# Peptides against a protein of PDB entry 8YR4, part 49

Target 1, 309 residues: chain A of PDB entry 8YR4
Amino acid sequence: PRGSPALQLVVLICLGLMGLERALNVLVPIFYRNIVNLLTEKAPWNSLAWTVTSYVFLKFLQGGGTGSTGFVSNLRTFLWIRVQQFTSRRVELLIFSHLHELSLRWHLGRRTGEVLRIADRGTSSVTGLLSYLVFNVIPTLADIIIGIIYFSMFFNAWFGLIVFLCMSLYLTLTIVVTEWRTKFRRAMNTQENATRARAVDSLLNFETVKYYNAESYEVERYREAIIKYQGLEWKSSASLVLLNQTQNLVIGLGLLAGSLLCAYFVTEQKLQVGDYVLFGTYIIQLYMPLNWFGTYYRMIQTNFIDMEN

## One batch from the design tools (peptide; made by RFdiffusion4, then SolubleMPNN)

Design b1_p12_5_s2 (from b1_p12_5, 10 letters changed)
Fold by OpenDDE base, seed 4:
Structure b1_p12_5_s2 (fold): chain B 309 residues (1-309), chain A 12 residues (1-12)
Amino acid sequence: as target 1 above (309 residues)
Amino acid sequence: FEEELELLKKEL
C-alpha cells in the first residue's frame, strides 16, 4: 500500500504474525511430543505441569488447527480489516474511474445496473483472491515445506519423502479434480441464473399470464427448470464429495505409511513414542488448511471466471 | 478487464 506508513506497518505486523503462526505449527507438535515423552519417563510433576501449561498456551495462540480460530490468526484478521478496506476502496475507485474513461457507445450498449454489479463482483473477487493467496495458499505451502525440512532433519529422510509425495499428490489431485468440477459448477450457475430469469419474467408478466390462464403452464416450465438445475446441482455436489473423498484417501494413505514407519522405528528404539504422536499431529495440522484448499482454489477459479465475464 | 486487473495487482 503506497501512501500510508501506518498501513505498511500493519502489513509488516500481519506478516510477522503469519511467521509466528508457522513457528506455532511446528512448536505445538513438539511440545505435545515432549508431554508424551515426560509421561512415558514418569518425569517429576513440576516439569510435566510446566510443559502442559506451555503447550496449552501455545495451542491457544495457534487455535484448533483451522487457522481461523487461534488468537494469533484472529489478531491478524482484525488488523487486516483496515488494509482490506483501503485496498477495496482503491480498487473500487480505479474501476469507477476506468468506467468513466470508457466510450459513450460502451455505456449505451450496457445497462448501468449490470455494469455496477460487474464492478462490485470484480472488486470483491480481486480483494478476496488476494486475501486468500496471502493468508491461506502461501502459508499452507510454507507449512508443507517446513514440515518436509523438519521431518527430513529430525526424523529419517523417508518421512520427508512420504510427506513430500503425499502433499505433492494431494495438491496435484486437488487442482486436477477442481478444474474438472469447475465445468459442472459453471453449468449449475448458468442454469440457476436462467431459472431465476424465467421466474422474474413470469412475475413481471403476471397480468398477461392471468389473462391467458397460463398459470399452470408457467408453473410447469418453472418446475422443468428446477429439475434441470437440480440435475446440475447433483453433479456439482457429487463432484465435491469425490474431491473430498480423494483428498481423504491421499492423506489417509500418507498417514498410514508414515505411522507404520514411525511405529517400526519406535520398536527399533530409533524414535521415541512421542515422535509417533508428533508425526500424526503434524500431518493432521497440514490436512486441516488443505481441506479448505479445494474450496478456495475453486473461489480463485470462480473469481477469475467472474473477471473474464 | 483482466489485463487492467493484473496491472492493478502490480500497483497494489
Scores: peptide ipSAE 0.000, ipTM 0.386, DockQ to the pose 0.034
Fold by OpenDDE base, seed 2:
Structure b1_p12_5_s2 (fold): chain B 309 residues (1-309), chain A 12 residues (1-12)
Amino acid sequence: as target 1 above (309 residues)
Amino acid sequence: FEEELELLKKEL
């Protein structure tokens, strides 16, 4: 934002807080590992109590693994409100200026309420897209890269490879199945709009329907439209279950392969018991943001399509 | 809107 040095400072603080969230995502599992190792070694209470207190404090800063509920994330979200309001106002003013540059014929051909609704949708789509990219997509990709580097350096190259293959397969299948699912959702939405339009038209023409005693015919036609809609709704809902199950299977297979390999290295005394717990905890922690990735990807695609129109 | 969005991305 070129117009306010205060907002530029807030953006820099928000970026610093995002970096701190990434550091917490590595540190929290490490401290949890250290607790498990200290418990296994029967370490003195003072060392254990300090490590547990530090873990709980770091976990309070991180929050519940979705990245949206931690103290650092809440502070970032609070500071970002002013930046978002500045961005929204700027987009609204650009759209409003552009609407004034459009020809009188364009304004006479459209209802003023439709023009304002297009402007509001455009502003919401732009600001939503930027917020999802900056706060969800980019941080999630960064956590995956940091995870691959961490496991490759501190464990064995085999763990980095398992995480890389698991996350690459997860992302690829999420994209492919989401694109496939988008066809069913579009068909459902088109049939919903057509069913609603028919119901509204039948109700607006109520006098004509009553004059011809066509009430039973309109009810049966509406029933057929509902059955057709429910057939498309079932396909959309079943495709969502298939996406979630495919994602769960990929993460389950990656967790199985990595956990078996970790257990094997613990039996060979090459890794500690805490390292087994670290691997499982870190993979589950990576999974929680990724479960929302399919929703974010779909919202991004919808916002791009809504901006092209 | 793409050109204005690219301008907006450069000014953020």
Scores: peptide ipSAE 0.000, ipTM 0.386, DockQ to the pose 0.032
Fold by OpenDDE base, seed 3:
Structure b1_p12_5_s2 (fold): chain B 309 residues (1-309), chain A 12 residues (1-12)
Amino acid sequence: as target 1 above (309 residues)
Amino acid sequence: FEEELELLKKEL
């Protein structure tokens, strides 16, 4: 935001907090490893208690699960409200100024309420897209890269290769299957709009329908439209299950390959038991945001298409 | 909108 050094500082702080979240994503598994190693070695209670307390504190900062409401993420989200409001207001003013520059003929052909609704959808889509890119897509890609580097440097090049192949295959299949699904979703949405339009038209022409005793005919036409919609809805839903199953299979194979390799290196005394637990914990942690990556990619693609129209 | 998105990227 060129107009406010305060908002630029808030953006820099938010980027710093995003970097801290990435560091926490590496540190939390490391501390969990250390707990497992200390438990295995039967270490003194004081060392164990300190490491557990530190782990719980780091886990509080990180958060956990889908939609991790960790302290750092919440602080970032809180600070970002001002940036989002500035961006939204700027997009709204740009759209509003552009609408005032448009010809009177353009305004006479459109209802003012429809134009305003299109503008509000446009602003929401832009602001939503930006938020998704900055807070979900970029961080997820960064975590993957950090993961590949970490496993390549601190374990073995084979672990880095497994993570690289697993994540690359996962992302590629997620994109390809999501693009394939987008066709079914578009067809579903167009049929939903057509079904709704028929229902509205039949209800607006209620007097004419009654005059001709055509209620049964309109109900049957509506039923046929619903059946066509449900056929497309089923394809959309079934394609989502297929996506989720494909994603689960790729992660399952990556987890299997890496877990077997970890177990082998632990038996060879090259790695500790805690390193096996670290690998599993870190892969599951990478998987959680990736499960939503198809939704993010789809939302990005939809918002781009909705902006191009 | 690509120019506005590039402007938005340059203005962030």
Scores: peptide ipSAE 0.005, ipTM 0.411, DockQ to the pose 0.034
Fold by OpenDDE base, seed 1:
Structure b1_p12_5_s2 (fold): chain B 309 residues (1-309), chain A 12 residues (1-12)
Amino acid sequence: as target 1 above (309 residues)
Amino acid sequence: FEEELELLKKEL
């Protein structure tokens, strides 16, 4: 942010906290591995208790599970509120200035309430896009790359290859199926708007409908519009189930292949029991943000379409 | 809007 050195410092702190989150995503599985190895070796209570306490503290900083934000993520989100407000206000002022530069002919064809709704939609779209890129897309891609590097260096190169192939296939299928689904979603939204417009027009012309005793005709026409909408809604919802199931199968196959390979290397005494637990824990950690990736990609596409309008 | 977004990214 130009003109506020305080907000620039907050952005740098937020980037530092994002780097710390990436470090925690590697450290938490490592400490959990170390606990399993110390338990297997029947290590003295003092070393075990210290490692468990350190793991629980790191896990508190990281968070974990669906909807559980860690302390670091909450602190980042809290600090980012001021940067977000600055960005939103700047985008609102740019859009508002641009609206004042537009020709009188453009304004005469539009209602003031429609113009304001376009401005609010544009601001939310830009601000949403930036937040999804910075806080979800980039971190998820970074965690995948860090995972591939980590497994390639500290495990066998075959583990890095399994993670690479699994994540590449997952991302590719997520993009392709999401783009295919976007057609059904657009058709659904267009039919929803047309169905709402018909209901509004029928109610605004209530006196005319009553004069011609056409109430039954308008109800039947509305029923046909609803049935057409529900047919498109079903296609949209069924395509979402197909996406989720495809994603689940890809992750399941990657987890199966990697877990079998880990188990084999443990039986050959090349890896410890803790390394098997580390692999499973790390793959589950990668899967959690990836489950939302298709939603983020779809939101990004929607925000771009909403900015073009 | 893309040029304004790139300007906004350079100003962040």
Scores: peptide ipSAE 0.005, ipTM 0.404, DockQ to the pose 0.033

Design b1_p12_5_s3 (from b1_p12_5, 10 letters changed)
Fold by OpenDDE base, seed 3:
Parts: sequence; structure tokens; C-alpha cells
Structure b1_p12_5_s3 (fold): chain B 309 residues (1-309), chain A 12 residues (1-12)
Amino acid sequence: as target 1 above (309 residues)
Amino acid sequence: MKEELELLKKEL
């Protein structure tokens, strides 16, 4: 944000809070491991109580899963409101200035409500794109890299390789299947708009339909449009189920391979019981944002296409 | 819009 040192400081604080969220994503599983080890060793109550209290505090800072935002994420979101408002206002003013620079012939060829709708879409697409990139995509990729490094250094190179292969396969399949399903969604949305347009046109021409006693014909045309829509909706929904199952299979196989390897190393006394729990907890934690990655990728593509138009 | 996104990336 050029021109506001206060907003630049807020962006730096938000980036610092994002770094803290990444650190919490590593620390929370480590403290949970330590609790399991202390319980296994029958450690003194004071050590256990301190570690549990610290874990719960770190978990409060981190938050839990999709739907419970942690304190750090809430603080980041709160601080980001000012940056978002500045960005939105800047985009709106740029679009509005550009609209005033356009020729009178362009304005005469467009309805004022259509021009405003284009401006609102442009602003929403830019602000949405930035928010998805900065707060969802980049952090998720960073967590994967941190996870690979962590497992490679503190467990064994084989664990880092399993996480790398699992996450690379997951991301690749998520992208490929999301690209494939985007065709069905575009076709569905086009047919939805056509079905809606037919209903609106039939109702706007109500007098003509009554004059020709054509109500049964208009109902049958609408039925055919609905059946065509539902056929595309089914393909879109079935493709989503296929995506979710593909994702579940990849994570399940990665979790199986890593859990078996971890169990083996625990039986050889090379790892502790807490390390098995850490692996499972950390993989589930990496999976939570990745489950939405296909949605974020699609939203980024949609917003990028809406900005090209 | 691509040029505005590049300008916006330079202004952020």
C-alpha cells in the first residue's frame, strides 16, 4: 500500500501473524506428542499439567479446524479489514476513473446498471483473488513445505518423502480433477441461465401465451430445460464426489504408509508412542486446508477469468 | 484488468 505507512505496518503485522500461525501448526502437534509421552512415562502431575495447559493455550491461539478460527487468525482478520477496505476503495476508484475516460459511444451502448455491475464484479474479483492467494493458498503451500522439512529432519527422510509424495499427488490430482469438473460447472451455469431466461421470457410474454392458449407448450419447454439442467447438475455433483473420493484415497494411502512406518519405528524403539500421535495429528492438520484447495483454486480461476472479461 | 492487477501488485 503506497502512501500509508500505517497500512504497510498492518500488512507487516499480518505477515508476522501468518508466520506465527505456521509456527503454531508445528508446535501444537509437538506439545500433543509431549503430553502422550509424559502420560506413557507416568511423569509427575506438575510436568503433565504444565504441558497440557501450554498445549491448550497454543491450541487457543491456533484454533481448531474449518469453522473455529484461532485467536491469531481472528486478530489477523481484524487487522486486515483496514487493508481490504483500502484495496477495495483503490480498485473502485481506478475502475470508476477508467469508466469516465471511456468514450461516450461506449456509455451509450451500455445500461448504467450493467456498468455498475461490471465495476462491482471487478472490485470483488480483485479483492477475492488477493484474499484467497494470501490467506489460503500461500499459507497452505508453506505448511506443506514446513511439514516436509520437519518430518525429514526430526523423524527420517522416509517420512518427508511420504509427505512429499502424498501432498504432490494430492495437489496434482486436485488441480487435474478441478480443471476437468470446471467444464461441467460452466455448462451447468450456462444451462441454468438459459432455463431462467426461458421462464422470465414466458412470464413477460404472459398476454401472448394466453392469447394463443400456449400454457401447456410453455410448461413443456420449461420441463425440457429443467431436465437438461438436471443432467448437467448431476454431472457437476458427481464430479465433486469423485474429487472428494480421490482426495480421501490419496490422504488415506499417505496416512496408512506413514502410520505403518511410524508404528514400525516405535516397535524398534527408534521413535516414541507420542511420535505416532504427532504424525497422525500433523497429517490431519495439513489435510484440513487442503480439502478446500480445489475450491480456492477454482475461485482463483473464476476471479481471474472475471478480471479478463 | 491484467495491467491494473500488475499496478495493484506494485502499489501493495
Scores: peptide ipSAE 0.009, ipTM 0.445, DockQ to the pose 0.033
Fold by OpenDDE base, seed 4:
Structure b1_p12_5_s3 (fold): chain B 309 residues (1-309), chain A 12 residues (1-12)
Amino acid sequence: as target 1 above (309 residues)
Amino acid sequence: MKEELELLKKEL
């Protein structure tokens, strides 16, 4: 944002908070490991109490279950509202200026409500794209890379390889299945708009429909449009279930392979009991933002296509 | 529109 040093500082603070969230994603499992090890070793209460208090504080900063519920994430989201509002307003003004530069023939060929709807879609597309890239996609990829490095350095190269293969397969399948699913969603949205248009046209022509006693015919045409919509909705919903199930299966297999390997290394006294708990906790933490990755990828693709039109 | 959006990306 070249026009406000205050907003540039807020962006830098938001980037710093994003870095802190990545550090917390590593530290929280480490402190949880240390608690399990201290409990196993029957360590002094003072050491345990300090580690537990530190863990709970770090967990408060990180949040408990969605990447949006932590103190750091909430503070970042709060600070970003001003940046988003500035960006949205700037995009809206650019789109509005551009619409005024368009030929009179373009304006005469379109209803004012369609022009406004294009402007609103354009603004939402740009601001959405930026927010999803910066706050969801890039952080998730960073957490995966940090996880691979962490497991490769502090456990064994085999754990880093399992996480790498699992996450690479997960991302690849998420992309491929999301692209395939996007066809059904587009067809559904097109049919929804066509079904709504038929209902509006029938109601606007109410006098003509009543004059010809054509109410039963219009109801049957609307029923056919609904059945066609529901057939596409079913394909869209079923494809989402298939995506979620495929994602769950990949994470489940990665968790199984890594947990068995970790359990084996604990039996061989190469790892501690806390390291088993760390692995499971960290994989679950990586899974939480990844579950939404297919949704973010689709929104990014939709936003890119809506910007090309 | 695409060029204005690329300009906007350079101004952000």
Scores: peptide ipSAE 0.007, ipTM 0.431, DockQ to the pose 0.032
Fold by OpenDDE base, seed 1:
Structure b1_p12_5_s3 (fold): chain B 309 residues (1-309), chain A 12 residues (1-12)
Amino acid sequence: as target 1 above (309 residues)
Amino acid sequence: MKEELELLKKEL
């Protein structure tokens, strides 16, 4: 943000908070491991109580219930509101100035309400895309890389390889299946618009429809358009279930392979019981943001298409 | 728009 040193400082603080969130994503499983090890060793209450209190505090900072954002994430989101408002206003003004530079012939062919709707879509698409990339996509990829490095260094190279193969397969299948699904969604949206247009045309010509007693014919044409829409909607929805199930299978197989290997290394006294719990908790923690990755990829793709128009 | 977005990325 050129021109506001205060907003530049807020961006730097938000980046620092994002780094802290990545550190918490590693530390929380480590402290949970340490609790399990201290319980297994029958450690003194004072050491256990301190480690549990520290874990709960770190977990409060991180968050990680279904629908609970952590304190650090909430603080980052709060600070980012001012940066987002500045960016949105700047994009809106740039789009608005560009609209005034366009030829009179371009404006005469369009209604003012359509032009404003294009400007609002463009602004929303740009600001949304940037927010999704910076706050969801990049952090999730960073957590995967950090996880691979962590497991490779502190467990064994085989654990890092399992996580790498699982996450690479997950991301690849998510992209491929999402691109395949995008065809069904485009067809569905096109048929929805055509069905709406037919309903509007029938209602605008209401007097003509009444004059010819054609109400039953118009209702039947509308029914056929709905049936065609529902057939495409079903394909779109069924393809989402298939994506979710494929993602669940890949994570389930990765969790199975890594958990069996971890259990074996614990029986061989190469790892502690806490390390088994750490692996399971860390993989589940990586899965939570990845479940939305296909949605983010699709939103990114839609926003790029809306920006090209 | 793409060029304006690249300019905006340089000004953020």
Scores: peptide ipSAE 0.008, ipTM 0.430, DockQ to the pose 0.032
Fold by OpenDDE base, seed 2:
Structure b1_p12_5_s3 (fold): chain B 309 residues (1-309), chain A 12 residues (1-12)
Amino acid sequence: as target 1 above (309 residues)
Amino acid sequence: MKEELELLKKEL
C-alpha cells in the first residue's frame, strides 16, 4: 500500500504472524511427541507438567483440532481488516474511474444497475483472489515444503519421499478431479438458470396461462425441468463425494505407508514411540488445510474468469 | 480489468 506507512507496517506484522503460524505448525507436533516420550519414560511430574503446559499454550496460539482458528490467525485476521478495506476501496475507485472514462454510447446501452453489479463483482473477485492466495494457498504450500524438509532431516529421507509423493499425488488428483467436476457443475448451473427462467416466464405470463387453462401443462413442464436439474445435481454431488473419497484414499495410503515404516523403525530402536505419534499427528495436521484446497482452486479459477469479463 | 490489476499490484 503506497502512501500509508502505517498500513505497510500492518502488512509486515501480518507476514510475521504468518511466519509464526508456520513455526507453530512444526512446534505443536514436536511438543506432543515430547509428552508421549516423557510419559513412556515415566519422567518426573515437573518436566511433564511444564511440557504439557507449553503444548497447550502453543496449541492455543495455533488453534485447530477444535474447529476454532488460533489466537495468531485471529490476530492476523483482525489486523488485516484495515488492509482489506484499503485494497477494496482502491479497487472500487479504479473501477469507478474506468467506468467514467468509458464512452457515453457504452453507458446508454447498459442499465446503471448492471454497471454497478459488474463493479461489485470485479471488486469482490480481485480482493477475494488476493486473500485466498496470500492466506490459504501460499501458506498451505509452505507447510508442505516445511513438512518434507522436516521429515527428511529428522527422520529419514524415506519419510520425506512418502510425504512428497503423497502430497504431490493429492494436489494433482485434487486439480484433475476438480477440473473434471467443473463440467458437471457448469451443466448444473446452466440447467438451474434455464429452469428458473422458465418459472419466471410462466409467472410473468400468468394471464395467458390462465386464459388457455394451461396451468397443468406449465406444472408438468416445470417438473420435467426439475427432474433434468436433479439428474445434473446428482452428478455434481456424486463427483464431490468421489473427490473427497479420492483425497481420503491418498491420505490413508500415505498414512499407512509412513505409519508402517515408523513402526518398523521404532521396533529397530532407531525411532521413539513419540516419533510414531508425531508422524500421524503431523500428517493429519497437513491434511486439514489441504481438504479445502479444491474449494480454493475453484474459487481462484472463478475469480480469474470473472476478471477476464 | 487486467491493466487495473497490474496498476493495483504496483500500488500494493
Scores: peptide ipSAE 0.008, ipTM 0.427, DockQ to the pose 0.031

Design b1_p12_5_s4 (from b1_p12_5, 11 letters changed)
Fold by OpenDDE base, seed 4:
Structure b1_p12_5_s4 (fold): chain B 309 residues (1-309), chain A 12 residues (1-12)
Amino acid sequence: as target 1 above (309 residues)
Amino acid sequence: YQSFLELLQQEL
């Protein structure tokens, strides 16, 4: 943000907090591994108690991972409110100034309330896009890359390959299925707007409907519009379940392959019992933000399309 | 809108 050194400092602090979240996503599984190893080795209570206390403190800072209510994430979100408000206000003022530069013919061809609704959608789309890219998409991709590097360096290269293949397949299927389901969601939203418009038109013409005793006819037309909406809603919801199930299967297969391989290496004394727990914990932490990735990808696409219009 | 995005990228 040009013009406020205070907001630039807040952005830098937020980026620093995002880096800290990435470090916590690696450290929390490592400390959990260390607890399991110390318990297995029957280590002294003082060492165990210190490691457990440190783990719980790190887990409080992290929360549930990316998109969770951890202390660092909450602090970042709190600090970002002022940056978001500044960006929103700047976007609103730029849209408003641009609307005043447009020709009188453009304004006469459109209802002022429709123009304002387009402006509000445009502002929300731009500010939403930035927030989803910076706080959800980029961090999730970073955590995947960090995970691949970590497992390739500290485990056998086969673990890094499993994570790479699993996450690449997950992301690809998420994109493809999300693009496919976007058609059903657009059709649903179009039919929702048409159903609402019909209800508004019937209610605005209430006197005419009463005069012709056409109440039963308008109710039946509204019922038909609802049935058509529900048919599209079902397709949208069923496509979401299919996405979630496909995602769950990919993660489940990756978790199965990696867990079996880790268990095998523990039996061969190449890895410790704590390393098995670390692998499972880290994969689950990667899965949590990825559940929302299809929603973020759709919002990004919608925001780009709303910005092209 | 593309010119607006470019303006936003220059002002951020």
Scores: peptide ipSAE 0.012, ipTM 0.501, DockQ to the pose 0.031
Fold by OpenDDE base, seed 1:
Structure b1_p12_5_s4 (fold): chain B 309 residues (1-309), chain A 12 residues (1-12)
Amino acid sequence: as target 1 above (309 residues)
Amino acid sequence: YQSFLELLQQEL
């Protein structure tokens, strides 16, 4: 942010916290591995208790589930509020200034309430796009790359290859199926707007409808519009189930292949029991943010369309 | 898109 060195420092701290989250995503599985190995070796209680306490502390910093509920993520979100408000205000002022530079002819054809709604939609679109890119997309891609490097260096090149192929296939199918689904969503939204417009027009012309005793005809036209909408809604919803199931199958196959390979290397005494647990834990950690990737991609596409309008 | 990237570069 130009003009505020304090906000620039907050951005640098937030980027540092994002780097710490990436480090925690590697360290938490490593400490969990170490606990399993110490339990297998029947290590003394003092070393085990210290490792468990350290793991629980790191897990508190990381959080659980989508990774957005950890202490570090909450601290980042808290610090980012001031940056977000600065960015939002700057975008709103730029849009507002641009609206004042537009010709009188552009304003005469539009209602003030429509212009303000376009401005608010534009601001939320830009701000949402930035937040999704910085806090969801880039971190998820970074965690995948870090995972491939980690498994290639500390396990075997075959583990890095399994993760690479699984994640590449997952991302590719997510993009392709999401783009295919966007057609159904656009058709659904267009039909929803047309159905609402017909209902509004019928109600605004209530006196005319009543004069011609056309109430039954207007209800039947509205029913036909609803049936057409529901046919498009079903296609949209069914395509989402297909996406989710395809994603689940890809992750399931990657987890199966990697888990079998880990189990084999443990039986050959090349890996420890803890390394099997590390692999499973790390793959589950990668899967949680990836489940939302299709939603983020769709939101990004929507935000670009809303910014072009 | 270019104006957005320029805005991002001006805001960073």
Scores: peptide ipSAE 0.013, ipTM 0.487, DockQ to the pose 0.032
Fold by OpenDDE base, seed 5:
Formats: sequence, C-alpha cells, structure tokens
Structure b1_p12_5_s4 (fold): chain B 309 residues (1-309), chain A 12 residues (1-12)
Amino acid sequence: as target 1 above (309 residues)
Amino acid sequence: YQSFLELLQQEL
C-alpha cells in the first residue's frame, strides 16, 4: 500500500508472521519427536516436563490443522483486516470511477442492479484472489518445499523423494479433477439460473396463472426443474467426494510407503521411535491445508473468470 | 490480469 507507511509496516509484520508459521510447522513435530524419545529412554521428569511445556507453547502458537487457528495465525488475520479494507476500498473506488466514465449507451443497455452486481463481484474477486494466493496457496507450497528439504537432509533422500512424488501427484490430480468438476458445476449453475427464472416468470404472471387455474401445472413444471437441478447437483457433489477420495488415496499411499520405510529403519536402529512419529505427524500437517487446495484452486479460477468480465 | 498485476504493483 504505497500511500501509508503504517500499512506497509503491517504487511511486513504479516510476512514475518507467515515465516514464523513455517518455522513452527517444522519445530512442533521435532519437539513431539523429542517427547517420544525421552519417554522411550525413561528420561528424568525435569527434562521431560520442560520439553512438554515447550511443545504445548509452540502448539498454542501454531494451532491445529484445518479450522483451528493458532495465536500467530490469529494475530496475522487481525493485523491484515486494515490492509484488506484498504485494498477493498481502493478496488471498489477504481471500479466505481470506471463505471462513471463509461458511455451513456452502456448504462442505458444495463440495469442498475446488474452494474452494482458487477462492481461487487469485481471487488470480491480481486480481494478474494489475493487472500487465497498469499495466505493459502503460497504458504502451502512453501511448507511442501521445506518438508522435502528437511526430510532429505535429516532422514534420507528416499523420504524426500516419497514426499516430492506424493505431493506432486496430489497437486496434479487435484488440478485435473478440479478442472473436470468445473463442467458439472457450470451445468448445475446454468440449471439453477433457469429454474430461478421460471419461478420468477411464473410469479410475475400470477394473474394469468390464476385466470387459467394453472397453479398445479406451474408447480409441476417447477418440480421437474428442481429434479433436473438435483440430478446435476448430485453429479457436482459426487465429483467432490471422488476428488476427496482420490486425495485421501494419494496421501494414504505416501503415508504407507514412508511409514513402512521409517519402521524398517527403526528396526535397523538407524532411526529412533520418535522419528517414526515425526514423519507421520509432519505428513498429516502437510495434508491438512492441501485437503482444501481443490476448493482454493476452484475459487481462484472463478475469480479470474469474474475479473475478465 | 494485467490490470490486477498493475493494481498489485500499485498496492505493494
């Protein structure tokens, strides 16, 4: 935000907090590993109590998986409110000024409610796209890269390769299946709009419907349109379940391969029991934001299409 | 897309 040094400082603090979240995503599994190792070794209570207290404090800062916000994420979200309001207001004013610069012919051909809906969609699409890219997509990709580097350096190159292949396959299938699902969603939305238009036309022609005693006929036509909509909704919802199941299968196979390899190295005394727990915990932490990646990708695509209009 | 990049460059 070029016009406010205070908002620029807030953006820099938010970027610093995002970096801290990435560090916490690595540290929390490490401390959990250390607790498991200390418990296995029957370490003295003082060392265990300090490690547990440190872990719980780091876990409070990180939060849990999807839907659980940690202290750092909450602080970032709180600080970002003013930046988002500035961005939203700037985009809204730019769209509004541009609409006032358009020719009288353009305004005479459109209803005021359509123009307002275009402005609201434009503002929401720009601000939504920015928020999804900066707070969900980029951090998730960064956590994957950090994970690959960490496992390659501290475990074995094979663990880094398993994570790389699993996450690459997950992202690729998520994109491909989401693009395939977009066809069903478009068909559903078209049928929803057609069903709504029929209901509006029937209600606007209420006097004619009453004159012909055609209420039962209009209700049956509306029922047929709803059944047709629900058939398309079912395809959209079933395709989402298929996406989620495909994602679950890819993560399950990656978790199986990596867990078997980790268990093997623990039996050979090359790794500790805590390292097995670290691997499983870290993979689950990577999976939590990725589960929503298909939803974010779809929202990003929708926002791009809405910005081109 | 270009207007968004220009907006992003003007906002950063």
Scores: peptide ipSAE 0.013, ipTM 0.495, DockQ to the pose 0.032
Fold by OpenDDE base, seed 2:
Structure b1_p12_5_s4 (fold): chain B 309 residues (1-309), chain A 12 residues (1-12)
Amino acid sequence: as target 1 above (309 residues)
Amino acid sequence: YQSFLELLQQEL
């Protein structure tokens, strides 16, 4: 933001906090590994208590699962409110200025309430897209890359390959199945709008329906429209279950392959028991943000389409 | 779209 050095500093602090979240995503599993190793070795209570206390403190900073509930993420979100308000206001003013540059014929042909609704949708789509890219998509991709590097350097190249193949297959299938699912969702939304339009039209023409005693006919047409909608809703909902199950299978296979390989290396005394726990914990930690990736991808696509209009 | 890219370039 060229106009406020204070907001530029807040953006830099938010980027620093995002870097800290990435470091915590590596450190938390490492400290958990160390606890398991210290417990296995029957280490002295003082060393164990310090490591557990440090782990709990790091886990408080990281938060649970989605990355949105940790102290660092909450602090970042709090600081970002001022940046988002600046961005939103700037987009709103640009849209408003552009609306004033449009011809009188364009304004006379449209209802003022429709123009304002387009402006609000445009602002929401831009600010939403930016927030999803910066705070969800980019960090998730960074965590995957950091994970591949970490497992390749500290375990074996085979673990890095398993994580790479698992995450690449997960992302590819998530995109492909989400694009396939978008067809069913569009068909459902079109039928919902058509069913609603028919119900509104029947209610607006209530006097005509009553004059012809056509009430039973309109109810039966509405029932047929509901049955047709429910058939499309079922396809949309079933396609979501299929997406979630496909994602679960890919992660399950990656977890199985990596856990078996880790257990084998622990049996050969090449890895410690804590390294088995580290692998499982880290894969589950990568999975939690990725489960939302299909939702973010769809929202990004919707926001791009809404910005082209 | 072009205005969004310009806005992104002005915010960075």
Scores: peptide ipSAE 0.012, ipTM 0.481, DockQ to the pose 0.032

